# Designs tried in a protein design run: peptides against a protein of PDB entry 2QAS. Part 37

Target 1, 120 residues: chain A of PDB entry 2QAS
Amino acid sequence: PPEDLMQYEAMAQDALRGVVKAALKKAAAPGGLPEPHHLYITFKTKAAGVSGPQDLLSKYPDEMTIVLQHQYWDLAPGETFFSVTLKFGGQPKRLSVPYAALTRFYDPSVQFALQFSAPE

## One batch from the design tools (peptide; aimed at target 1 T65 Q71)

Design b2_p26_6_s3 (made by RFdiffusion4, then SolubleMPNN; from b2_p26_6, 14 letters changed)
Fold by OpenDDE base, seed 5:
Structure b2_p26_6_s3 (fold): chain B 120 residues (1-120), chain A 26 residues (1-26)
Amino acid sequence: as target 1 above (120 residues)
Amino acid sequence: SLIEEMRKKGEEALAEQLAGSDTTRP
């Protein structure tokens, strides 16, 4: 097939990642997500820019899924990455995840799902 | 399927995030 000099696939991926960013911004707004919406987010833990507690990330050498439903704090969706505080073992942990590291997004309430390609 | 896989992973993640807490679903 002809070479795609427009890089349409990459543009499409970026557009879809934009959906996740927009959803997170809605979640971070006053009042949070409209019930019963909540988010399942999967990302590559070794992707560039991913940061968090070493002990936590070590448990997930490939991918990690986080849930934004009731127990999340200080959600800060930036333009290139988002950060959020979640509890693990009853202790708050801060995670920072670039949108480029995302591999899956799912809202169980309406069964809306997206998947992305991320660096291995 | 993607839906089934995400449902499973999400439920597992939720359980982990709730472990060690005394929170009930509102």
Scores: peptide ipSAE 0.540, ipTM 0.837, DockQ to the pose 0.481
OpenDDE base, seeds 1, 2, 3, 4: peptide ipSAE 0.531, 0.538, 0.530, 0.537; ipTM 0.835, 0.838, 0.821, 0.836; seed 3 fails the geometry check

Design b2_p26_6_s4 (made by RFdiffusion4, then SolubleMPNN; from b2_p26_6, 13 letters changed)
Fold by OpenDDE base, seed 2:
Structure b2_p26_6_s4 (fold): chain B 120 residues (1-120), chain A 26 residues (1-26)
Amino acid sequence: as target 1 above (120 residues)
Amino acid sequence: SLIEEAQKKGEEALAEQLAGSTLERP
């Protein structure tokens, strides 16, 4: 079969990561996400650029899913990564996740799902 | 399926984030 020198699949994946970034920007805007939308985000905890409490990341050596619904604070969606504060055990924890580290994005309210190939 | 797995992991994550909090899962 013909060789894809354009690397369309990679470009498509990158575009889809843009959907996550856009969704997070909507969530960070005044008023947050329109009800009943909320986000389930999964990422590789050992991916380059991932930052957070050692105890938390150690508990999830491969992948971790976080939920942006009801309780999340200081969501900051940058151009290459986003950061957010969530509670675990009642304690606030700050996480910083590059979009490139994402492996799955899901909005249960409309059953919209995206899957990504993240670096090992 | 992808959706089923996503739903499962999300619900588990939500429960974890709410544990020890004054907010209960709806």
Scores: peptide ipSAE 0.554, ipTM 0.850, DockQ to the pose 0.476
OpenDDE base, seeds 1, 3, 4, 5: peptide ipSAE 0.545, 0.552, 0.549, 0.539; ipTM 0.851, 0.851, 0.847, 0.846

Design b2_p26_7 (made by RFdiffusion4)
Pose (drawn by RFdiffusion4):
Structure b2_p26_7 (pose): chain A 120 residues (1-120), chain P 26 residues (1-26)
Amino acid sequence: as target 1 above (120 residues)
Amino acid sequence: PFPDQDELMEQAEELEPEFEANAIRP
């Protein structure tokens, strides 16, 4: 015991997904992130709401990490998901990722990191 | 030229210990 009927830990997890959304809004600002800040985003490829090229999604069965630093265009962070154009083998592709699909967040510049979807 | 996502994703694996040491978990 005790069983947590309030699910405080789960609420704290969702509240923290919001940091990712806020960080992506600063990155979507004209001029991008304030250097040397850059972002590593990890997400569940099969999580509902994610869309991308069928070929690309098949290459990454469950988890997929993307880096937002030198090569990303048209970052569009909506209120419930974000979309971005990245390059894979020199070929530009478009992704849409719900904040609910996120499992990790890391900025190597200040070593700030978050882990989600992990009730432990 | 800068690495694309395929190369960056491979490099990100090296950051796993660093990430685990600094991750905040609710």

Design b2_p26_7_s1 (made by RFdiffusion4, then SolubleMPNN; from b2_p26_7, 9 letters changed)
Fold by OpenDDE base, seed 4:
Structure b2_p26_7_s1 (fold): chain B 120 residues (1-120), chain A 26 residues (1-26)
Amino acid sequence: as target 1 above (120 residues)
Amino acid sequence: APPDQDELAKAAKKLEPEFEANAIVA
């Protein structure tokens, strides 16, 4: 097959990552996500820019999935990464995740799913 | 009390078939 010098796949990936950013911005707006929407976000825990409690990240050496449903606080979707506070074992923990670290995005309420290639 | 991430993560595994069936892959 011919060589793609335009890197269309990468462009498409970035465009789709924009959907996640937009969705998170909607989630961060007053009132949060409109029911019954909720988000499952999977990301590579060792990707550059990922930040969070060491004990939590060490528990997930490859990737982990966080769910924005029922309980999430201070969701801050920036231009290159988003941060959010979630409860793990009853303890609130802050996570910061670059959009580039994402591998999956899913909203089961409407079965909208995105799969991404992320750095190892 | 509402479920923590640990509980929600378990539910996520059950959604694997749905995700694979609907995923848009670039």
Scores: peptide ipSAE 0.535, ipTM 0.921, DockQ to the pose 0.727
OpenDDE base, seeds 1, 2, 3, 5: peptide ipSAE 0.532, 0.532, 0.533, 0.529; ipTM 0.921, 0.922, 0.921, 0.920

Design b2_p26_7_s2 (made by RFdiffusion4, then SolubleMPNN; from b2_p26_7, 8 letters changed)
Fold by OpenDDE base, seed 4:
Order: C-alpha cells, then sequence, then structure tokens
Structure b2_p26_7_s2 (fold): chain B 120 residues (1-120), chain A 26 residues (1-26)
C-alpha cells in the first residue's frame, strides 16, 4: 500500500487515548465513577514511563490489567500519565502509567472497549 | 473486604470474548 506520511493511525490512537484520559478524570472527580461503571485497564509493564513496585511489575513481564472498581485511592489523571493506589495482596501500592503504555480499556457496564498498540 | 486486584483482574479473562466483540481498534 502507499506510504502514509500523515501517520493517521497514530493520530487516531492518540485521539482514542484521550477518551481514556477523560474517563479517568471523571473517575477521579468527587463521587467517583457513576455506578455501575468500572474500568479494566491493560498496559505494557515495560513501556517507558511505567512506574511501580519492582516486585509487582516483575510478576508481569509483558502486560498487566488493573481494575478501577470497589477500591482505588488517590487517582490522579495527569496529562501524559495517571497514577493510582490499588491493593495487591492486601497491600496498597502506587502505580504510574503513561497513557501511551495502554493496550486495552474496557468498561463492562456498557461494553465500551478500546484497543491500542503499544511499544514492546 | 472488597476483592484485591488479583481477584478483580482474573475476571478480565472471562470478559475477553465480550471485549473482542466490541473493541474499537485504531
Amino acid sequence: as target 1 above (120 residues)
Amino acid sequence: APPDQEELAKQAKELEPEFEANAIVA
């Protein structure tokens, strides 16, 4: 196929990543997500900018899924990444994930799903 | 107490078919 010098696919992905950012900002607002909305977020653990407990990330060499439902604290959706505290094995742990590291976003309550390509 | 991430995440596996059926792919 002809060469795409405009990089439309990348533009489209960036636009859709904006949906995730917006959704997380809603989740971070007072009152949290309106029930029954909850989010499944999958990301590449080795992507640039991903930060968290080494022991935790080591368990997921490729990607991992976090769920914003029931218990999540200090959700901070920034412009390029978001951070959140979640319980793993009974312990609260902080994760920082760039939107560019995302591979999946899903809200089962309304079956809204997004799939992204992320660096290996 | 509410389920931890490990328990919540395992549900994602069951949602795989549903996700694939509805996913918007750029």
Scores: peptide ipSAE 0.530, ipTM 0.920, DockQ to the pose 0.711
OpenDDE base, seeds 1, 2, 3, 5: peptide ipSAE 0.521, 0.528, 0.523, 0.523; ipTM 0.918, 0.919, 0.918, 0.918

Design b2_p26_7_s3 (made by RFdiffusion4, then SolubleMPNN; from b2_p26_7, 8 letters changed)
Fold by OpenDDE base, seed 2:
Structure b2_p26_7_s3 (fold): chain B 120 residues (1-120), chain A 26 residues (1-26)
Amino acid sequence: as target 1 above (120 residues)
Amino acid sequence: APPDQEELAEQAKELQPEFDANAIRA
């Protein structure tokens, strides 16, 4: 196949990351996600911009999956990253994740799934 | 009490086949 000088793959990736951002904004709105929607988000823990407790991130040297269901607080979906407070071992912990760090997004309620290529 | 993230992540593993079957890739 001929060389793609338009970089369509990258454009498509960015567009799909926009879907995640939009979904998180819906989740952050008053009332949260409409039932039964809930989100599974996987990201590279060592990607640039990922921030969280050292003890937590140390347990996941490659990727980790967070689930927005039942318990999540102060979800703040920004333009380039989102932050959220989640319970780990009974303790609330704050995570900040750039959309560029995402590798997977899934909503089981409607079987909507996105696979991304994220920089190491 | 609602499940913690560790418990939810464990459940996520069971969804791998569904994810692979439905994933949109660019």
Scores: peptide ipSAE 0.522, ipTM 0.920, DockQ to the pose 0.723
OpenDDE base, seeds 1, 3, 4, 5: peptide ipSAE 0.513, 0.514, 0.520, 0.515; ipTM 0.918, 0.918, 0.919, 0.919

Design b2_p26_7_s4 (made by RFdiffusion4, then SolubleMPNN; from b2_p26_7, 11 letters changed)
Fold by OpenDDE base, seed 5:
Structure b2_p26_7_s4 (fold): chain B 120 residues (1-120), chain A 26 residues (1-26)
Amino acid sequence: as target 1 above (120 residues)
Amino acid sequence: APPDQEELAQQAKALEEEFAANAIVA
């Protein structure tokens, strides 16, 4: 097949990652996500830029899914990554995840789903 | 009190088929 010098696939993925960023910005607005919307976000835990408590990340050698529903605080959706505080075992923990590390995004309330490729 | 992340994440497996059926694959 002919060589794609435009790299359309990569551009398409970047565009779709923009949807996640936009959704998180809505979630970060006062009042949070409009009910009944809630988000399931899956990412590669060992991807560059991912950070959080070592004891937590150690439990997930490959991927981890976080859910933005009911309890999430200080959601900060930046341009290249987002950070958020979530409760694990009753304890608030801060996570920082680059959009490039995402592999899945899902809002079951309206069955909107996105699947991405991320570095191994 | 609302469920912690561990409980919420457990629902992900139940949604696997639904996700696959609706996913826009980049």
Scores: peptide ipSAE 0.417, ipTM 0.894, DockQ to the pose 0.719
OpenDDE base, seeds 1, 2, 3, 4: peptide ipSAE 0.403, 0.415, 0.406, 0.416; ipTM 0.890, 0.892, 0.890, 0.892

Design b2_p26_8 (made by RFdiffusion4)
Pose (drawn by RFdiffusion4):
Structure b2_p26_8 (pose): chain A 120 residues (1-120), chain P 26 residues (1-26)
Amino acid sequence: as target 1 above (120 residues)
Amino acid sequence: SRASFPSAEEVAWVHAEVEKHAPSIS
């Protein structure tokens, strides 16, 4: 015991996904992130709501990490998901990722990191 | 320039860093 009927830990998890959304809005600002800040985003590829080239998604069965630093265009952080154009083997592609699909967040510049979808 | 899609070694490194630096929720 005790069983948590309020699910405080789950609510804290969701509240923290919001940091990722807020960080992506600063990155989507004209001029991008304030250097040397850059972002690593890890997400579940099969989580509902995610779309991308069928070929690319098949290469990453469950988890996929993307880095937003030197090569990303047209970052569009909606209220419930974000979309961004990245390059894979020199070929530009478009992704849409719900904040609910996120499992990790890391900015190597200040060593700030978050882990989600992990009730432990 | 760093690629948008990290190598497997880099992904392992990022996961280790997340485990080391992510706060716990209690």

Design b2_p26_8_s1 (made by RFdiffusion4, then SolubleMPNN; from b2_p26_8, 14 letters changed)
Fold by OpenDDE base, seed 2:
Structure b2_p26_8_s1 (fold): chain B 120 residues (1-120), chain A 26 residues (1-26)
Amino acid sequence: as target 1 above (120 residues)
Amino acid sequence: MTPAFPSEEERAAIAAAVARHAPRIE
C-alpha cells in the first residue's frame, strides 16, 4: 500500500485535540458548561509536562481520569496545556495536563467521544 | 453529585463507551 508521507493521521489527531481545548475553554467561561454537558478526561500521568501532587500521581501511576462537572475549580485552559483544581482526600490539588497527554475525552450527555494516542 | 475522580468501575465503563463512540482514524 502507498506510504502516507503527509502523516494525515497525526494531523487529524492534533485537530481533534483542538476540540478538547475548545471544550475546556467553554467550561472555563462564565457559567461553565451548559447543562447537562460534563467532561471525562483521561491522560497518561507520566507523560511529559504532566504535573501534580505526589500523593495523587502515585495513586494513578499510569492513567488518570478526571470529571469536570461539579467538583472542579479554577479551570485554566492554555494553548498547550490546561490546569485545574480538584479535591483529593478532601484537599484541593492542582493538576497541569498537556493536551498531548490525553488518551480519552468523553461527554456522556451526548455520547461524544474522542480517543488519542499519547506518548508512553 | 459526580466525584472528580471516578472509580475503577466507572473508568472501565467510560473506556468501553469511548471505544463504541469514538471515531477511528485508519
Scores: peptide ipSAE 0.448, ipTM 0.887, DockQ to the pose 0.718
OpenDDE base, seeds 1, 3, 4, 5: peptide ipSAE 0.432, 0.435, 0.446, 0.429; ipTM 0.883, 0.884, 0.886, 0.881

Design b2_p26_8_s2 (made by RFdiffusion4, then SolubleMPNN; from b2_p26_8, 15 letters changed)
Fold by OpenDDE base, seed 3:
Structure b2_p26_8_s2 (fold): chain B 120 residues (1-120), chain A 26 residues (1-26)
Amino acid sequence: as target 1 above (120 residues)
Amino acid sequence: PVPAFPSEEEQQQIKELVAKHAPRIE
């Protein structure tokens, strides 16, 4: 097949990552997500830019999923990454995840799903 | 309510659901 010098697949993937960013921005707005919407976000724990509690990240050396429904605080969706506070081991921990590290996004309330190829 | 960190079993279920419902890029 002919060479794709435009890298359309990568562009499409990047555009879809924008959906996650937009969804998180909605979640971060006053009032949060409209019920019953909630988000399952999966990412590569060893991807560049990922930071969080060492005990948590060590437990999931490949990828892990977080749920943003009722128990999350200070969600801050930036342009290249988002950060959020979640309870782990009874303690609030800050997690920072670049959108480029995402591998899955799912909203079970409407069965909306996205899958990504993430570099590690 | 749903915990912030789902069990491995639930994570696997979500993985399968995403594979089933996510659109494919040609």
Scores: peptide ipSAE 0.368, ipTM 0.862, DockQ to the pose 0.681
OpenDDE base, seeds 1, 2, 4, 5: peptide ipSAE 0.349, 0.345, 0.355, 0.362; ipTM 0.855, 0.853, 0.856, 0.859

Design b2_p26_8_s3 (made by RFdiffusion4, then SolubleMPNN; from b2_p26_8, 15 letters changed)
Fold by OpenDDE base, seed 4:
Structure b2_p26_8_s3 (fold): chain B 120 residues (1-120), chain A 26 residues (1-26)
Amino acid sequence: as target 1 above (120 residues)
Amino acid sequence: PVPAFPSEAERAAIAAAVARHAPRIE
């Protein structure tokens, strides 16, 4: 088959990453997400730009899934990455995740899903 | 309340759901 030299798949995935960013911005707004919406976000923990506590990242050496429903604080969706505070082992931990590191996005309330190919 | 870090079983279930519902780009 013909070779795609435009890299349309990558461009499309990057555009869809914008959906995640937009959703997180909604979640970060006052009042949070409208119920029953909540977000499952999966990302490669070894991807460039991912940062967080060593104990947390060590537990998830490949991929980590976080749930943004009730147990999150100070969600800050930036232009290239988002950061959020989550409880791990009873302690608040700050994670910073580039959108490029994402592999899955899911909102169970409406079964909206996205998958991404992310380099590690 | 739902934990911020789902169990392995839940992660697997979510992965399966994503596989079913996510758009595919060829």
Scores: peptide ipSAE 0.443, ipTM 0.883, DockQ to the pose 0.709
OpenDDE base, seeds 1, 2, 3, 5: peptide ipSAE 0.419, 0.439, 0.437, 0.434; ipTM 0.877, 0.881, 0.883, 0.881

Design b2_p26_8_s4 (made by RFdiffusion4, then SolubleMPNN; from b2_p26_8, 13 letters changed)
Fold by OpenDDE base, seed 5:
Order: structure tokens, then C-alpha cells, then sequence
Structure b2_p26_8_s4 (fold): chain B 120 residues (1-120), chain A 26 residues (1-26)
């Protein structure tokens, strides 16, 4: 097949990552997500730009899934990454995750799912 | 009294469970 110099597949993937960004911006707005919506977000823990407590990230060498429903704080969805505070083992942990590190996005309330490729 | 949303411990459990077995997308 002819070479795709436009890289449509990559553009489509980036567009879909935009859905995640938009959803997180809604979640960060006053009042949070409209019930019963909540988000399962999976990302590669070793991807470039991922930041968090060493002890936490070391526990998940490949991927980690976080749930954003009620127990999250200071969600800050930027243009290239989002940051959020979650509790693990009763301790608040700050995570910073670039959208490029995402591998899965799921809202079980409406069974909306997305999957992405991320750097190894 | 049982919480109706993920607790701090549940967050960790979910992360661990998915790390072992990623959920399927049909």
C-alpha cells in the first residue's frame, strides 16, 4: 500500500487523546463529573513525563490504573499532561501524567472506552 | 458502614489488580 505521509492514524489517536483531556477538564470543573460518571485511566508508569512518588511508581513497573470518582483532589488538566492527588494506602500522592502515556480510558457508567498506544 | 466509592485502599487494590490483569475492551 502507498505510504501515508499525512500520518492519519497518529492524528486520529491524538484526537482521541483530546477526548480524555476534555473529560478531565470537565472533572476538574466545580462540582466535578456529573453523577454517575467516573473515570478509569490507565497509563504506562515508565513513560517519559510520568512523575510521582518513587515508592508508588516502583510498585507498578508497567501500567497503573487510577479511578477518578470522589477520592481525588486538585485535578489539574493541562494541555500536555494532567496532575492529580490520590490516596494510596491512606497517604496522599501527587501524580503527573502526560496524555501521551495513556493506554486506556473508561467510563463504566456509560461503557465508553478508548485505548491508545504509548511509548515503552 | 461501607463506602460507595473507591477508598484509598481500594484505589491501590484496583491499580494492583489491573497491573496483573488489564480489563478487556469489547
Amino acid sequence: as target 1 above (120 residues)
Amino acid sequence: LVPSFPSAEEQAAIAEAVARHAPRIE
Scores: peptide ipSAE 0.035, ipTM 0.589, DockQ to the pose 0.114
OpenDDE base, seeds 1, 2, 3, 4: peptide ipSAE 0.021, 0.023, 0.024, 0.023; ipTM 0.543, 0.557, 0.566, 0.561

## One batch from the design tools (peptide; aimed at target 1 I66 V67)

Design b2_p27_1 (made by RFdiffusion4)
Pose (drawn by RFdiffusion4):
Structure b2_p27_1 (pose): chain A 120 residues (1-120), chain P 27 residues (1-27)
Amino acid sequence: as target 1 above (120 residues)
Amino acid sequence: ETSEPDPEFVAEAERLGPAQTRALAEA
């Protein structure tokens, strides 16, 4: 015991996914992130709401990490998901990722990191 | 320049993520 009927830990998890959304809004600002800040985003490829080239999604069965630093265009962070154009083998592609699909967040510049979808 | 992950940084994020998340949840 005790069983948590309030599910505080789960609510704290969701509240923290919001940091990713807020960080992506700063990155979507004209001029991008304030250097040397850059972002690693890890997400569940099969989580509902994610779309991308069928070929690319098949290459990454469950988890996929993307880096937002030198090569990303048209970052569009909606309220419930974000979309971004990245390059894979020199070929630009478009992704849409719900904040609910996120499992990890890391900025190597200040070593700030978050882990989600992990009730432990 | 690439959008591909650096394994070292992925490992750092895996190590730091749970601890920093718990600290923030407690605060």

Design b2_p27_1_s1 (made by RFdiffusion4, then SolubleMPNN; from b2_p27_1, 8 letters changed)
Fold by OpenDDE base, seed 3:
Structure b2_p27_1_s1 (fold): chain B 120 residues (1-120), chain A 27 residues (1-27)
Amino acid sequence: as target 1 above (120 residues)
Amino acid sequence: ASSEPDPAEVAQAEALGPAQTAALAAA
């Protein structure tokens, strides 16, 4: 097939990652997400830029899925990554995840799903 | 046609609703 020098597929993926960023910005706004919206976010734990407790990341050597609904704090959606405080076993821990590390985004309230290619 | 992730694969059990938390615990 003809070579795509424009890299349209990559551009499309980035645009869709922008949806996640926008959704997280809504979630970070005062009042949080409008009910019943909530977000399931899956990412590669070993992707460049992913940061979090070593013990936690060790439990999820490949991918990790987090949910933003009832228990999330200090959500900070930056331009290239977002950070959030979540509780694991009752203990608050900070995670930092680049949007590029995402593999799945899902809002079951409206059955909205996105899948992304991410570094292995 | 993606569906909701398996509760057992969600890292924070406490972040889920009662039903989902129960499912995670039972998984």
Scores: peptide ipSAE 0.241, ipTM 0.681, DockQ to the pose 0.049
OpenDDE base, seeds 1, 2, 4, 5: peptide ipSAE 0.156, 0.274, 0.038, 0.156; ipTM 0.608, 0.696, 0.607, 0.611; seeds 1, 2, 5 fail the geometry check

Design b2_p27_1_s2 (made by RFdiffusion4, then SolubleMPNN; from b2_p27_1, 8 letters changed)
Fold by OpenDDE base, seed 3:
Structure b2_p27_1_s2 (fold): chain B 120 residues (1-120), chain A 27 residues (1-27)
Amino acid sequence: as target 1 above (120 residues)
Amino acid sequence: ASSEPDPAEVAAMEALGPAQTRALAAA
């Protein structure tokens, strides 16, 4: 087969990561996501740029899944990473996650799913 | 239940497998 020097597959995958960023920006807007939409996001906890409480990240040494539905605050979707406050054990914890660290995105309400290869 | 995900919904997510092909086809 012909050699793809344009790397179209990689470009397409990066574009799909843009869907996650756009969805998070919608979630961060006033009023949040329209019901019943909610987001499941899985990421590599040891990926470069991931930041959070060490005790929490140690509990999830490979991947961690978070849900943005009822218990999240101060969602801040940047251009290269997002940050959000979540409660674990009743205590608020701040997480910062680069989009490049994501491995899964899922909205159960419409069964929309994306999967990504994320380097550690 | 704090911010922990629903195990049932996580299982459903994983059961779907890769869905990039579906997304690309729709684009």
Scores: peptide ipSAE 0.261, ipTM 0.728, DockQ to the pose 0.511
OpenDDE base, seeds 1, 2, 4, 5: peptide ipSAE 0.252, 0.235, 0.238, 0.250; ipTM 0.724, 0.706, 0.719, 0.718; seed 4 fails the geometry check

Design b2_p27_1_s3 (made by RFdiffusion4, then SolubleMPNN; from b2_p27_1, 9 letters changed)
Fold by OpenDDE base, seed 4:
Structure b2_p27_1_s3 (fold): chain B 120 residues (1-120), chain A 27 residues (1-27)
Amino acid sequence: as target 1 above (120 residues)
Amino acid sequence: ASSEPDPAEVAQGEALGPAQTAALAAA
């Protein structure tokens, strides 16, 4: 096949990252996500811009999946990254994840899935 | 078809409620 000099696949991936951002904005709105929608978000923990407790990130040296359903607080979906508070061992942990670090997005309620190639 | 993520890759925090944990284990 001919060489794609436009890199359409990459552009499509970027557009689809917008879906994640939009979904998180819905989740952050008053009332949260409409039941039974909930989100599984997987990201590269060593990607540039990822921030969180060192012990937590060290526990997941490659990828980490967080679930936004019952226990999450202060979800703040920015334009380039989102931050959220989750409890681990009863302790609230703040995570900041650039959308570029995402490798998977999944909503089991409707079996909607997205996969991304995330650079380190 | 896509399924729920591997439990080994999921943070074992309180974000994973009983139902979520069960679903992951069953996947």
Scores: peptide ipSAE 0.039, ipTM 0.616, DockQ to the pose 0.057
OpenDDE base, seeds 1, 2, 3, 5: peptide ipSAE 0.031, 0.037, 0.036, 0.036; ipTM 0.586, 0.598, 0.633, 0.603

Design b2_p27_1_s4 (made by RFdiffusion4, then SolubleMPNN; from b2_p27_1, 8 letters changed)
Fold by OpenDDE base, seed 3:
Structure b2_p27_1_s4 (fold): chain B 120 residues (1-120), chain A 27 residues (1-27)
Amino acid sequence: as target 1 above (120 residues)
Amino acid sequence: ASSEPDPAEVAAAEALGPAQTAALAAA
């Protein structure tokens, strides 16, 4: 088969990552997500750009799934990454995750799911 | 915000990978 020099698969992947970014921007807006919408986001913890508490990331050396429903604060969806404060073990932790690190996105309320290939 | 996510949903999500811990000391 011919070689794809355009890298269309990657382009499509990036476009779908845009859905996650848009969803997070809705979540960050005043009033948050419209109920009952909530988000489960899975990402590679060792992917480039991922940042968070060492102990937390060490506990999840491969992938980690976070949920944005009732317990999330200061969600800041940037253009290349988002950051959010979540509680783990009762303690607030700040996570910074590039959209490129995502592997799964899911909204149980409407059973909307996306899967991605991560660089790490 | 307010309360922790549905434990059942968290458990289900964990099947796809390690899930966020739901232990809370304060809201």
Scores: peptide ipSAE 0.044, ipTM 0.612, DockQ to the pose 0.107
OpenDDE base, seeds 1, 2, 4, 5: peptide ipSAE 0.032, 0.031, 0.034, 0.021; ipTM 0.546, 0.584, 0.533, 0.558

Design b2_p27_2 (made by RFdiffusion4)
Pose (drawn by RFdiffusion4):
Parts: C-alpha cells; sequence; structure tokens
Structure b2_p27_2 (pose): chain A 120 residues (1-120), chain P 27 residues (1-27)
C-alpha cells in the first residue's frame, strides 16, 4: 500500500510531456533553438496517431529517435502532436508524432532529460 | 552536420544519458 486512486504519478508524467511541447515551440520559432541547444526525441512508432513513410516506419518497429539540430525543416508543433521534415539517406520525409507517443526527451547541451510512458 | 537520424551507438548513448539524468516522478 497505498493504492493511489489519484494517480499522481501518471498526472505528473502527462504534465511533463508538456515540456517537450513547449521546447518544440521555441524550436519552431523563426531562427530555431538558441545554440548550442538541440533535441533528441524518442517515440513509439506504432503508437496511434503517428504517420510517416510506410518504408521508414517499417524500419523502426517500436522505438525511433530523431535529432533536431542541423537538419530539420518546417517544424509544426500543434497542441496535441508535432510534425517535421527530416532527411533519411539524403531523402527528405515528413513525420507526425503525438506527444502521447513520446518516451524520451534529451538535450545534450545542458544534459536535461525526461522519460515517459514508464510507470515503473 | 549532425544527421537527424542518429546511429545505433548514439541512440544507446542517449538512452544511458536519459537513465542517468531523468528525474524520478513523485508518488
Amino acid sequence: as target 1 above (120 residues)
Amino acid sequence: SHPSAPSPEEVAHVKAEVAAHAPPLPH
């Protein structure tokens, strides 16, 4: 015991996914992130709401990490998901990722990191 | 330039960093 009927831990997890959304809005600002800040985003490829090239998604069965630093275009962080154009083997592709699909967040510049979807 | 698709070694390194620096959630 005790069983948590308020699910405080779960609410704290969702509240923290919001940091990722807020960080992506600063990155979507004209001029991008304030250097040397850059972002690593890890997400569940099969999580509902994610769309991408069928070929690319098949290459990454469950988890996929993307880096937002030197090569990303048209970052569009909606209220419930974000979309971004990245390059894979020199070929530009478009992704849409719900904040609910996120499992990790990391900025190597200040060593700030978050882990989600992990009730432990 | 740093690519948007990280290598497997880099992904493993990032996961270790997340394990080391992500704060625990309160109960």

Design b2_p27_2_s1 (made by RFdiffusion4, then SolubleMPNN; from b2_p27_2, 9 letters changed)
Fold by OpenDDE base, seed 5:
Structure b2_p27_2_s1 (fold): chain B 120 residues (1-120), chain A 27 residues (1-27)
Amino acid sequence: as target 1 above (120 residues)
Amino acid sequence: LTPSFPSAEEVAAIEAQVAAHAPPLPR
């Protein structure tokens, strides 16, 4: 097939990552997500920019999936990454995840799913 | 890549990979 010099696939993926960012911004707004919407977010834990407790990230050498439904705090969706506080073992932990590190996004309430490729 | 509606097996895989953080509580 012809060489795609426009890199349409990359542009499409970036556009879809924008959907995730927009969804997280809605989740961070006053009142949170409209019920019953909730988000399953999977990301590569070793991707550049991913930050969190070393012991926590060590438990997930490849990918980690978090669920944003009720038990999450201080969700801050920035332009290039989002951060959120979740409790692990009863302890609040802050995670910072670049949108570029995402590999999967899913909202089971409407069965909406997106998949992405992330650097390893 | 495009938006999709995952199969039952895909949903099960997603559920199985969830990190062990505090479970959601009914509101």
Scores: peptide ipSAE 0.227, ipTM 0.799, DockQ to the pose 0.045
OpenDDE base, seeds 1, 2, 3, 4: peptide ipSAE 0.203, 0.204, 0.226, 0.024; ipTM 0.774, 0.792, 0.804, 0.536

